Peptides against a protein of PDB entry 1MQS. Designs and how they scored, part 116

Target 1, 223 residues: chain A of PDB entry 1MQS
Amino acid sequence: ILKMLFLNKDLNNNDNITTITDDIFNQQEIIWKVLILDIKSTATISSVLRVNDLLKAGITVHSLIKQDRSPLPDVPAIYFVSPTKENIDIIVNDLKSDKYSEFYINFTSSLPRNLLEDLAQQVSITGKSDKIKQVYDQYLDFIVTEPELFSLEISNAYLTLNDPKTTEEEITGLCANIADGLFNTVLTINSIPIIRAAKGGPAEIIAEKLGTKLRDFVINTNS

## One batch from the design tools (peptide; made by RFdiffusion4, then SolubleMPNN)

Design b2_p21_3_s2 (from b2_p21_3, 14 letters changed)
Fold by OpenDDE base, seed 3:
Structure b2_p21_3_s2 (fold): chain B 223 residues (1-223), chain A 21 residues (1-21)
Amino acid sequence: as target 1 above (223 residues)
Amino acid sequence: SKEKFEKLLEDYEKQQKLFLS
């Protein structure tokens, strides 16, 4: 799962999740991303990762695939969903609508050949195959629903960030809260990560706020 | 599955270009 959140780059998985996320947060560049889940994969990810782990992995927002999601054309997206025709059609529709800048598709189990061919055909017709960066079968069928992930308004955060009815003030407030959380994490680890944020989305706002907080802290501490 | 998918995409894209030409 952590490998997936870091776009399937090689990670040392011999340590516990907290140690890995801390090390990555301290030593590697954070790329802000959107995470798209379904009901099954939500249960899987909630059983393994804490909310803070998602933030450390650069997940600024996450949502259910069937929910209405606002376009973030400059933000890369990670799909972690069941290999179904319905999900494939939604992904293709998101691709057609330029919902995100890049698509990293991860299925919870093996995609049948007929569905793979269908996906390939539909994507080819769009002329936007270059936006599909990865397609992986993760084989993660662990279903333990820990209510703690649902109790934290992260689902609300996505709705807030992606609902067209959400005000700029609400978005700014949420981004500030995320930046505060990240700032506290940075201070705890005593290492400053390199943060890359997609332009034109919540990630940029978060990155700017975090950068300002870090600069202010350094100035005040040296002062 | 990534490799298989990429191959399929390349094949379909080639076919599409031939059809549109």
Scores: peptide ipSAE 0.016, ipTM 0.484, DockQ to the pose 0.055
Fold by OpenDDE base, seed 2:
Formats: C-alpha cells, sequence, structure tokens
Structure b2_p21_3_s2 (fold): chain B 223 residues (1-223), chain A 21 residues (1-21)
C-alpha cells in the first residue's frame, strides 16, 4: 500500500510503516497527490494506515470514487479501486473532464483482460493517454477489522439538528462543533476516515467542515 | 499488467488513427 502511495516506486527502506514514512518525509521526497478510493479499498487502507501515514505519503485529499469530486487539474491522482466496469467508466470520465493532472491507477485485485481492453480503448478515444502514468493490479492480503462505533457525547445534537425551530446559524454552529470533535477524534486515534454524508442536510455541512479541517491540517503541517 | 496495458493502449491508438485517416 505504501508503495502504491509513492507511485509504485521502489522504497529505500523495507522496515515498518512508520519508519518508511518517516524516512521518506525526512528525505523530502513527497509528491502531493489526491487519493481516490472505493468502499472496499477504504476499509483496506484504514486497516493498515494511519492519518499520519497518508500525510507523510503526500495525500492531500482523499475521496470516494462515486462521490462528486471537485476538479484539481494541476494535482496528480492515485486511484485505488476495485476492478469493475463502473470504476473504469468513472476513471475515464474523470480523464475526459481533466479532473487531475496525472492518473495513477491501482486496482485492488486482478484486472480481467476484457476490462483492461475496455479501459485501453476508452482512454485511446479520449486522446489523453499521456495522462495515464501507470496501471497496476494488486493482490492485497489484509484482514480488515470491523469499524468501531463511537460517540462524541454532544447532548441533544440530533434533536437540535432536526428541530424545525433551530436557526440556520445554530445548525451551522453545532455542525462546526461536531466537526471539531470529529477532527480531534481523528487526530487522537490517528486514523484517517473516509467521509460520507447525506446530501442536503447537516451531515453534509459537517462532512465539508471536517474535510476542510483535515486538509488544512495536512497542508499546514507540511508547509 | 502495466506493460500489457501500455501495449494495448498503443494498439488501440494506432487503430484509431487508421480509422480517422
Amino acid sequence: as target 1 above (223 residues)
Amino acid sequence: SKEKFEKLLEDYEKQQKLFLS
């Protein structure tokens, strides 16, 4: 996984994850990039890597492949996703849309020949094959642990957020507090979350705030 | 898989050029 995050370059150190990330960080060999995951790969990443590991690997932003993602045309992207027709189509669409500057595609398992041919054909049609820098399929043998359930213990948060008498300002304030709590939790447990939220409600606000805080933290730590 | 992909991609690109010519 770390090798993937470093664009499948040979790592100079084969020690534990922390030592590898520390060494790379100290050597100033960080390339900033976006990490695009799916549900399966998210679980895999979360089981192996910590927030600090992703940061040290130069991951500035991570998101789900099926989520609406803002274009970052000057930023390279790492895809770590299941080898499915759906994901291939999304990647090709992202390529067509110039979502990112470069595309490093890693499949979580072996890519069937028919899908490889489909990917190649679609990329060829776009005329943007030069942006595809590498394609790997991987066999990852990791045991994914069950996610832990936790609470921020914010009194009456659900009630307040769903009370029609609550003002938008109050909602925004509460969402900020929740996001702060989540951010602190993330830092405390040193685990990077995949942020998913329902659209059109407080959850989206919280997700956006949390995402921003995490990104800012990463940027500020490495600035 | 990388080499295979690159080769396939090149082949398709060549085919597309021929189609458009």
Scores: peptide ipSAE 0.023, ipTM 0.547, DockQ to the pose 0.064
Fold by OpenDDE base, seed 4:
Structure b2_p21_3_s2 (fold): chain B 223 residues (1-223), chain A 21 residues (1-21)
Amino acid sequence: as target 1 above (223 residues)
Amino acid sequence: SKEKFEKLLEDYEKQQKLFLS
């Protein structure tokens, strides 16, 4: 997240957030930026960073992507949002309207190819592709609650998985979403985990799906 | 500008591949 806030420059990952922000704040000229979030990414950032950290990173203001935002044509913007068609359309509209000087786009998880192509197509039509400085997938589709605990912040997941009225299709879909979130988390921490799950329930399904994703990833990366 | 954006997309795809790799 800090890397993103500093426009994906290389940061020393071994340093504490406070140390990093203090060093940068004291030693470098701060580039003031607007941070554009959605509900999910707001939770993610809030779990990891304090308001003071945002300020030290040069975030002058942050807003929700769906909120009406005043144009700041001389200010660069960092988008940190979910990879959805809706968000892409909003970003493109912001680009069309010259809402900001530069656009640093960071998606919270993997952007599907079809959406990437859509983004590219729409941007090409605007003729303002030069304003898009970065497009990254940060793989931050999770909430860091504690050093040893994280949450995907899926609403009512427990209730849904334990409700006898929940359909198999719903369970399968939810398990897939959870597995995707966990996969992104694993990629973010850059460590292959030992997966432990209770047997005979949704956790096992999720574990299997996650395992498959990880195996596929390892195979594809090694190939 | 189009070329730069295409490069960004390529880099994005490469990053995704690296991540998936």
Scores: peptide ipSAE 0.023, ipTM 0.544, DockQ to the pose 0.306; fails the geometry check
Fold by OpenDDE base, seed 5:
Structure b2_p21_3_s2 (fold): chain B 223 residues (1-223), chain A 21 residues (1-21)
Amino acid sequence: as target 1 above (223 residues)
Amino acid sequence: SKEKFEKLLEDYEKQQKLFLS
């Protein structure tokens, strides 16, 4: 998150957030930016950063993507939002309207290929592709509730997984989503976990999916 | 400018392939 706020520049992550922000604030000229969030990413950021941290990172204003926002054509914007069609459309509309000077787009999780293509197509039509400086997946599809506990904040997951009326396809889909969230968490932590799951239920399915994703990732990064 | 954006998207897609494959 902090890296994102500094436009994904390399930061020394050995220090706590406060130390990092203080050092940057004292050593470098602050580039003031707007931070655009959605409900999910707001919760994510709020779990990690304080308002003062945002300020020290150069965030002068933060707002929800669905809220009416005043144009700041001379100010760069950081989007940190869920990878949805709705958010893409809003970003493109903001681009069309020259709402900000530069667009640094960060998705909370991986943007599917179809949505990436949609984004590309829409941006190409605007003729303002030069204003898009970055497109990143931050892999922060989780909320830290405690230092050693996090939540993916998937609504009604327990109910869905335990409802006898839930179809196999729905269960599989939900398990895939959970696995994706966990995968993103692992990438964020930057360590390979030991996966433990209860046998004979959704947890096992999730563990298997996660394991596959991790293996595939390792293979692809080493090739 | 357009070329830069295309490269950005290509790089992004490449990253996605790494994560989604």
Scores: peptide ipSAE 0.021, ipTM 0.575, DockQ to the pose 0.197

Design b2_p21_3_s3 (from b2_p21_3, 13 letters changed)
Fold by OpenDDE base, seed 2:
Structure b2_p21_3_s3 (fold): chain B 223 residues (1-223), chain A 21 residues (1-21)
Amino acid sequence: as target 1 above (223 residues)
Amino acid sequence: SKEKFEKFLNNYEEQQKKFLS
């Protein structure tokens, strides 16, 4: 995984993850990139890495492949996703739309030949094959940890967010508080959050705020 | 897979260019 995050360059694997990330962070120029995941790869990464590891690897933003993602045409992207037709189509669409500057594609398992050919054909048609810098199959041994459910213990948060009398300002304020709590939790437990939220409601607001906080933290840590 | 992909891609692109020329 770390090798992937460093664009599949050779790494010294004799040390633990923390030592590796520290050494790379201190000894090499950090290339900032976006990490695109799916549900499966999220579980994989979460079982192996922590938030700080992603930051040290130069991951400024990470998102699910099926989520709406803002274009970052000047930023390289690492895809770490399942080898499916759906994911291939999404990657190709992202390529067509110039969503990122460069594409480093890593599949979580072996890519069947038919899908490889499909990817190659679609990419060739776009005329943007030069943007695809890597395509790798990953074979990782990992243990998915048991997910934990936790509460921020914010009094009446659900009621407030669902009360039709609650103003937009109140909702925004509460969402900010929730996002702060989540951010602190993330840092405290050193977890890797994949932000998923329903659109059109307070959950989206919270997700956006949390994402911003995480990104800002990364930027400030690296400046 | 990378090498296979690159080879296939290059071949496909070359064929397409020939076809469209």
Scores: peptide ipSAE 0.012, ipTM 0.391, DockQ to the pose 0.064
Fold by OpenDDE base, seed 1:
Structure b2_p21_3_s3 (fold): chain B 223 residues (1-223), chain A 21 residues (1-21)
Amino acid sequence: as target 1 above (223 residues)
Amino acid sequence: SKEKFEKFLNNYEEQQKKFLS
């Protein structure tokens, strides 16, 4: 998240948020930016950062993507939003309207190919592709409630997994979604976890799926 | 990814230029 707020520049990983923001503030001229969020990303940001952290990162104002926003044509914008067609359309509309000077687009999770193509096509049609400075997948499909606890915010996961009426297909699908979310979390944390799960239940299925994803990722990155 | 996006964008723009030409 901090990296995103500093336009995805390399940050020293060993420092706390305050130290990082202070160091950057002291070393570089603050670039004031607008931060555009959706409901999901707002929860993510709020769980990790304080208002003061945003200010120190040069965020002059933050707003919801669906909110009516005043044009700030001389101010760069950071979008941190879910990879949805709706959000893409709004971003493109903002681009068409010259709402901001530069567009740094960060999706909370992986942007599917079809949506990437849609975004690319729409941006191309506008003739303003040069204003799109970055497009990143941040893989932040989680909310941190406390340092040792986070949630994927999957609705009714517990109920679904414990309902005897739930089909195997539904369980498998949900486990896959959970594993994807956990995988994204791991990528965000940038550390390979030790996976512990209860045996004989959905947790084991999730752990296996996650393990496979992590192994595949490691193999592909070392290849 | 950014790279994929940029590649696609460039390709699309080139195709559009050819079509309009």
Scores: peptide ipSAE 0.018, ipTM 0.417, DockQ to the pose 0.080
Fold by OpenDDE base, seed 5:
Structure b2_p21_3_s3 (fold): chain B 223 residues (1-223), chain A 21 residues (1-21)
Amino acid sequence: as target 1 above (223 residues)
Amino acid sequence: SKEKFEKFLNNYEEQQKKFLS
C-alpha cells in the first residue's frame, strides 16, 4: 500500500509504516496527490494506515470514486479501486474531463482481460493515454483485522455456501473468488503457504483452486 | 487508435510483469 502511495517506487519494506513515512516526509520532497477509493479499498486502507500516514505519504485528500469530486487538474491522482466495469467507466470519464493531471491506476485485484481491453479501448478513444502513468494490479483484495488474521470481506459467503438452494455453479464461482482473494493475499505476503483445509466441503475446493493458481504462478515466474 | 490501444496493452502487461517480478 505504501508503495502504491509513492507511485509504486521501491521502498525499503523492512521498516515499519511510521518509520517509512517519517523518513520520506523528512528527507524527500512530498508530491501531493489525491487518493480515489471505493468502499472495499477504503476498508483495506483504513485497516493498515492511519490518517497521518496518508498525509505523510502526500495524500492531500481522499474520496470515494462514486462521489462527486471537484476537478484538480494540476494534481496527480492515485486510484485504488476494485477492477469493475463501473470503476473503469468512471476513471475514463475522469480522464475525459481532465479531472486530474496524472492518473495512477491501481486495482485491488487482477483486472480481467476483457476489462483491460475495455479500459484500453476507451482510453485510446480519449486521446489522453499519456495522462495514464501507471496501471497496476495491487493484489490487495483483503482486509487485515489482526496481525495474523485477515478477511476477504465476501458478503454472505457462509450463507451462500450453506444454502441448499445455492446452485453448483454459484458455489463454484464463489469458491473461485475466494481462491483468487487468497492468492492475492499470498502474493502480497510474498511467501508460499502451506494450505490446510477441511475435507469434503467448500474449503477443499478452495484449497485445490488456490494450489493450482500458486503452481501456475511459480511456473510462470520461473520461466 | 488501434496502435494506441495496442501500446496501452503492451505497457500494462510490461508493468504487471515488473510488479510481479
Scores: peptide ipSAE 0.019, ipTM 0.535, DockQ to the pose 0.614
Fold by OpenDDE base, seed 4:
Formats: structure tokens, sequence, C-alpha cells
Structure b2_p21_3_s3 (fold): chain B 223 residues (1-223), chain A 21 residues (1-21)
């Protein structure tokens, strides 16, 4: 995903998202872009990246492909959407209307040949093929299955997290263990979750840790 | 898909040019 946001440039996959984004943000000129998503890809992005990560990657605005979007003819656009006829038609319409300066098209999964041909034909008719800078299959079509309920069977977790005598270090350690368990469970069920947690408590800590683990995993797997 | 797209696009454009000429 980070590669996509940086126009599929080579990134050092050994670094975590924060390190990568910080290094790029500090050392390179940020190219501001718009990010166009659909419902499925929104779930994927939301599960892996934070808003701050998007900003550091140069994403100034993100919106749904089906939403009414204002023309930004001087701004490049990254599309990260499902490979469907509907999305292809919308992209082509955006191209026809000169909605953006450049088009970086990334599909969440492999684009079938018939749709590729359709895209190519439509783009050819527009005479604006030069504006399409990239067409990639990112293979980031994560399946989110809901609802799921399970237990990590950690003894006295609730008591420990709510005991005023528990140290911050103990809480952090326990949260890390919980996050590890959740991470392993996620991998086992082969489904990437959208993480939601209450703010200001252990749940937030767990969510952040889990998010980091998942982000790292996704980055490493897509390399 | 990029390479396939570019190849197909180029081929299609060339064919269209020939047809319209």
Amino acid sequence: as target 1 above (223 residues)
Amino acid sequence: SKEKFEKFLNNYEEQQKKFLS
C-alpha cells in the first residue's frame, strides 16, 4: 500500500511504516495527490494505515469513487479500487472530464482480460492515454468477515487491566500479549479486520499494537 | 497488468489509426 501511495517506487520493506513515512516526508518533496477508493479498498486502507500515514504519503484528500468529486485538473490521482466494469467506466469518465492531471490506477486484485481490453478501448477512444501513468494489480483484496467472536483465554486480563495497582509497564506488556494473540488469530482466519476500540484505555493500546503488526505484515507480504 | 495494458493499448491505437486512415 505504501508503495502504491508513493507511485509504486521501491521502498525499503525492512522498515516499519512510521520510519518509512518519516524518512520520505523529511527527505523528499511531497507530491500531493488525491486518493480514490471504493468500499472494499477503504476497508483495506483503514485497516492498515492511519490518517497521518496518508498525509505523510502526500494524500491530501481521499474519497469514494462513487461520490461526487470536484475536479482537480492540476492534481494527480491515485485510484485504488476493485477491478469492476463500473469502476472502469467511472475512471474513464473522470479521464474524459479531465478531473485530474494524472491517473495512477491500482486495482485491488487482478484485472480480467476482458476488462483490461475494455479499459484499453475506452481510453484509446478518449485520446488521453498519456494521462494514465500506471495500471497495477496490487492484490490487496482482503476479505473481512464479520462477526467473529473468540477468546484468547488470558487469565485475569480484566482484573489486571482495571486494577489501580497495576503498573503502566504491566498494562503495556499485557496489551502486547493480547495484540499478539489477536494478530495470530487474524492470520489464522485469513481475514484482515477493521479495528475499532474505545479511546483512552487498554483497548486503544491493543488496537494500535495490532494495527502496527498488521501493517507490517501487509507491507512485508506484498513485497 | 501494466505491461499487458500498454501492449493492448498500443495495438488498439495502431489498429484504429489504420482503420481511420
Scores: peptide ipSAE 0.016, ipTM 0.465, DockQ to the pose 0.068

Design b2_p21_3_s4 (from b2_p21_3, 13 letters changed)
Fold by OpenDDE base, seed 1:
Structure b2_p21_3_s4 (fold): chain B 223 residues (1-223), chain A 21 residues (1-21)
Amino acid sequence: as target 1 above (223 residues)
Amino acid sequence: SSSKLENFLNNYEEQQKLFLS
């Protein structure tokens, strides 16, 4: 799961989740991205990771695949969903709509050949195959422990970011809270990461807020 | 279109090999 969240880069798996996330946080640039899940994959992730872990991995927005999601054309997206025809069609529609800048597709289990061919065919006709950066079959066998808590957190974030009635102030407030969490993480690990955020979405807002906090902290500490 | 399809499939297979490796 952590590899997936870091775009399937090689990770040192000899440490616990916290150590791994901290090490990556210190050594590599944080890439802000969105995470798209379904009900099954949500349960899987919730059994292993907490919301703070997602934030440390650079997940700024998370949503369910079947829900209407706001476009973030400059933000890369990670899909972690069941290998179904329905999900494939949704991904292709998202691709057609330029909903995200890059698509990192991860299936919760092996994608059957027929569905793979269907995906490939649909992608080919869009002319946007270059936006699909990865397609992986994930092999995860986890016992779901507390799916409800994780689901509630995802739903709240989704509603806040995708509800047209949400005010700019509310979005700003949420971004500020995320930035605070990240700031605390930076202080805990005693290392300032390089943050890379896509423009035009919450990730940019978060990055700016975090940058300001870090700069202010450095100035105040050196004074 | 056929070449693009084949390229996509080949890339997928290569990625799977790398991941399982």
Scores: peptide ipSAE 0.042, ipTM 0.681, DockQ to the pose 0.278
Fold by OpenDDE base, seed 2:
Structure b2_p21_3_s4 (fold): chain B 223 residues (1-223), chain A 21 residues (1-21)
Amino acid sequence: as target 1 above (223 residues)
Amino acid sequence: SSSKLENFLNNYEEQQKLFLS
């Protein structure tokens, strides 16, 4: 996974994840990238990496492939997604739209030959094959994933929430944005969640805001 | 078009070999 985040460069360090990320962070220029995931790969990443690890790997933003993502035409993107026709079509559409500067495609498992040919054919038609820098099969099926994990496309949320210089107003604003994103997700799933959050921090604020939004929505829809 | 497709496939195969090596 770390190798993937560093654009599949050879990592000769046999140290733990933290040591590897620290060493790379300190010794090499960081290339800032967008990480595009699906539900399965999000769980995979979360099982082995912390948010800080992603940041140290140069991941500024991570989003779900099916989410509406803002174009970042000057930013390279790493795709780490399941080898499905749907994901291939989305990637090709992103390519057509010049959504990112470069495309580093990593599949969570082996890409079947038929899908590889489909990807190749579609990319060829776009005339933008030069933007596809990598296509790798990442064999990570051995990693146990949580059943459901979602990520919001909010840049630098972790840094902002943990920076002692961040104002209360900024925290409140960010928490509101996060709550909005979660609210939209809940509505899409069409299921009322049980909300759990750590006490005494931004998570609690977010949970409260989300709860209020959900309650208001239920009241308004039943009225 | 056929040449472009073939080139893309070849590049993929080469990358896989490098990754697995």
Scores: peptide ipSAE 0.031, ipTM 0.678, DockQ to the pose 0.282
Fold by OpenDDE base, seed 4:
Structure b2_p21_3_s4 (fold): chain B 223 residues (1-223), chain A 21 residues (1-21)
Amino acid sequence: as target 1 above (223 residues)
Amino acid sequence: SSSKLENFLNNYEEQQKLFLS
């Protein structure tokens, strides 16, 4: 995934994600990119990357492929999406509309031959094949499952929390919903957790909200 | 158009080989 975010350049595979992102982020020239995802690839990325990893990888904007996206004709785009006819058509439409400067297309799994031919045919008709810089089968059609992970199954939470276009109100609302979910989980488990969250991000907001809810609950139940 | 299509397909195949290597 990190390799993809860095336009499939060679990265030192022995380094941790944090080390890689920090090293690159500290380099003088960050290439800012748009990241286009679908629901499935969002889940994949969310299972591997932390909130700030996208920013450190030079992702300035990320969005769902089916969402209305503003044109950024001077910005390269990374597509990381499922190999479907629908996604291909959307990519081609984005190409036709000159939505981005360059297109780095990454499929979550192998693109079938028929869809590859369809993509190629459509691209050839546009006359803008030069804008497509990469087409990769990433073979990342998986969600990392760890036994210590708990999911609230809130759709698009990662994208919403990390999209720079998301308003503070939207973030606050989502964080409240997440905090409510966590609160309910805590009550179900009947154990008060130690809350740890990264500073300066949505996780901190969620932690604060959850902490407040738990404190209020404890006070009210002991009273 | 046919040549462009072929070039596109060839480039894709080459990229896949590089990625899987």
Scores: peptide ipSAE 0.055, ipTM 0.691, DockQ to the pose 0.287
Fold by OpenDDE base, seed 5:
Structure b2_p21_3_s4 (fold): chain B 223 residues (1-223), chain A 21 residues (1-21)
Amino acid sequence: as target 1 above (223 residues)
Amino acid sequence: SSSKLENFLNNYEEQQKLFLS
C-alpha cells in the first residue's frame, strides 16, 4: 500500500510504516497527491494506515470515487479501487474532464481482460492516454484485522455456503471469489503456503482453486 | 485508435510484469 502511495516506487518493506513515511518525508520533497477510494478499498487502507500516514505519504485529499469531487487539474491522483465497470467509467470520466494532472490507477485485485479492454478503448477515445501513468493490480482485496489475521470480508459467505437453497453455481462462484482473495493475499505476503482444507465441502473447492492459481502463477513467472 | 489501444495494453502488460517481478 505504501508503495502505491509513493507511485509504486521501490521501498524498503522491512521497515515499519512510520519509519518509511518519516524517512521519505524528511529526505525528499513530498509530491502531493489525491487518493481516490471506494468503500472496499477504504476499509483496506484504514486497516493498515492512519490519517497521519497518508499525510506523510503526500496524500493531501482522499475521497470516494462516487463522491462529487472538485477538479484539481494540477494534482496527480492515485486511484485505489475495485476492478469494476462502474469504477472504470468514473475514472474515464475524470480523465475526460481533466480532473487531475496525472492518473495512477491501482485496482484492488486483478482487472479482468474484458474490463481492461474496455478501459483501453475508452481511454483511447479520449486522446488523453498520456495522463495515465500507471495501471496496476495491487492484489489487496483483503482486510488486515490483526498482524497475522486477515479477512476477505465477503458478505454473507457463511450463510450462502450453508444455505440449502444455494445453487451449485452460486457456491462455485463464491468459492472462486474466496480463492481469488486468498491468492491475492499470498502474492502480497510473498510466500507460498501449504494449503490445508477440510474435505467434502466448500473449503476443498477453495483449496483446489487456490492451488491451481498458485501453480499457474509459479509456472508463468518462471517462464 | 487501434494503435493507441495496443500501446495502452502493451504498457499495462509491461507494468504488470515489473510489478510481479
Scores: peptide ipSAE 0.032, ipTM 0.679, DockQ to the pose 0.654

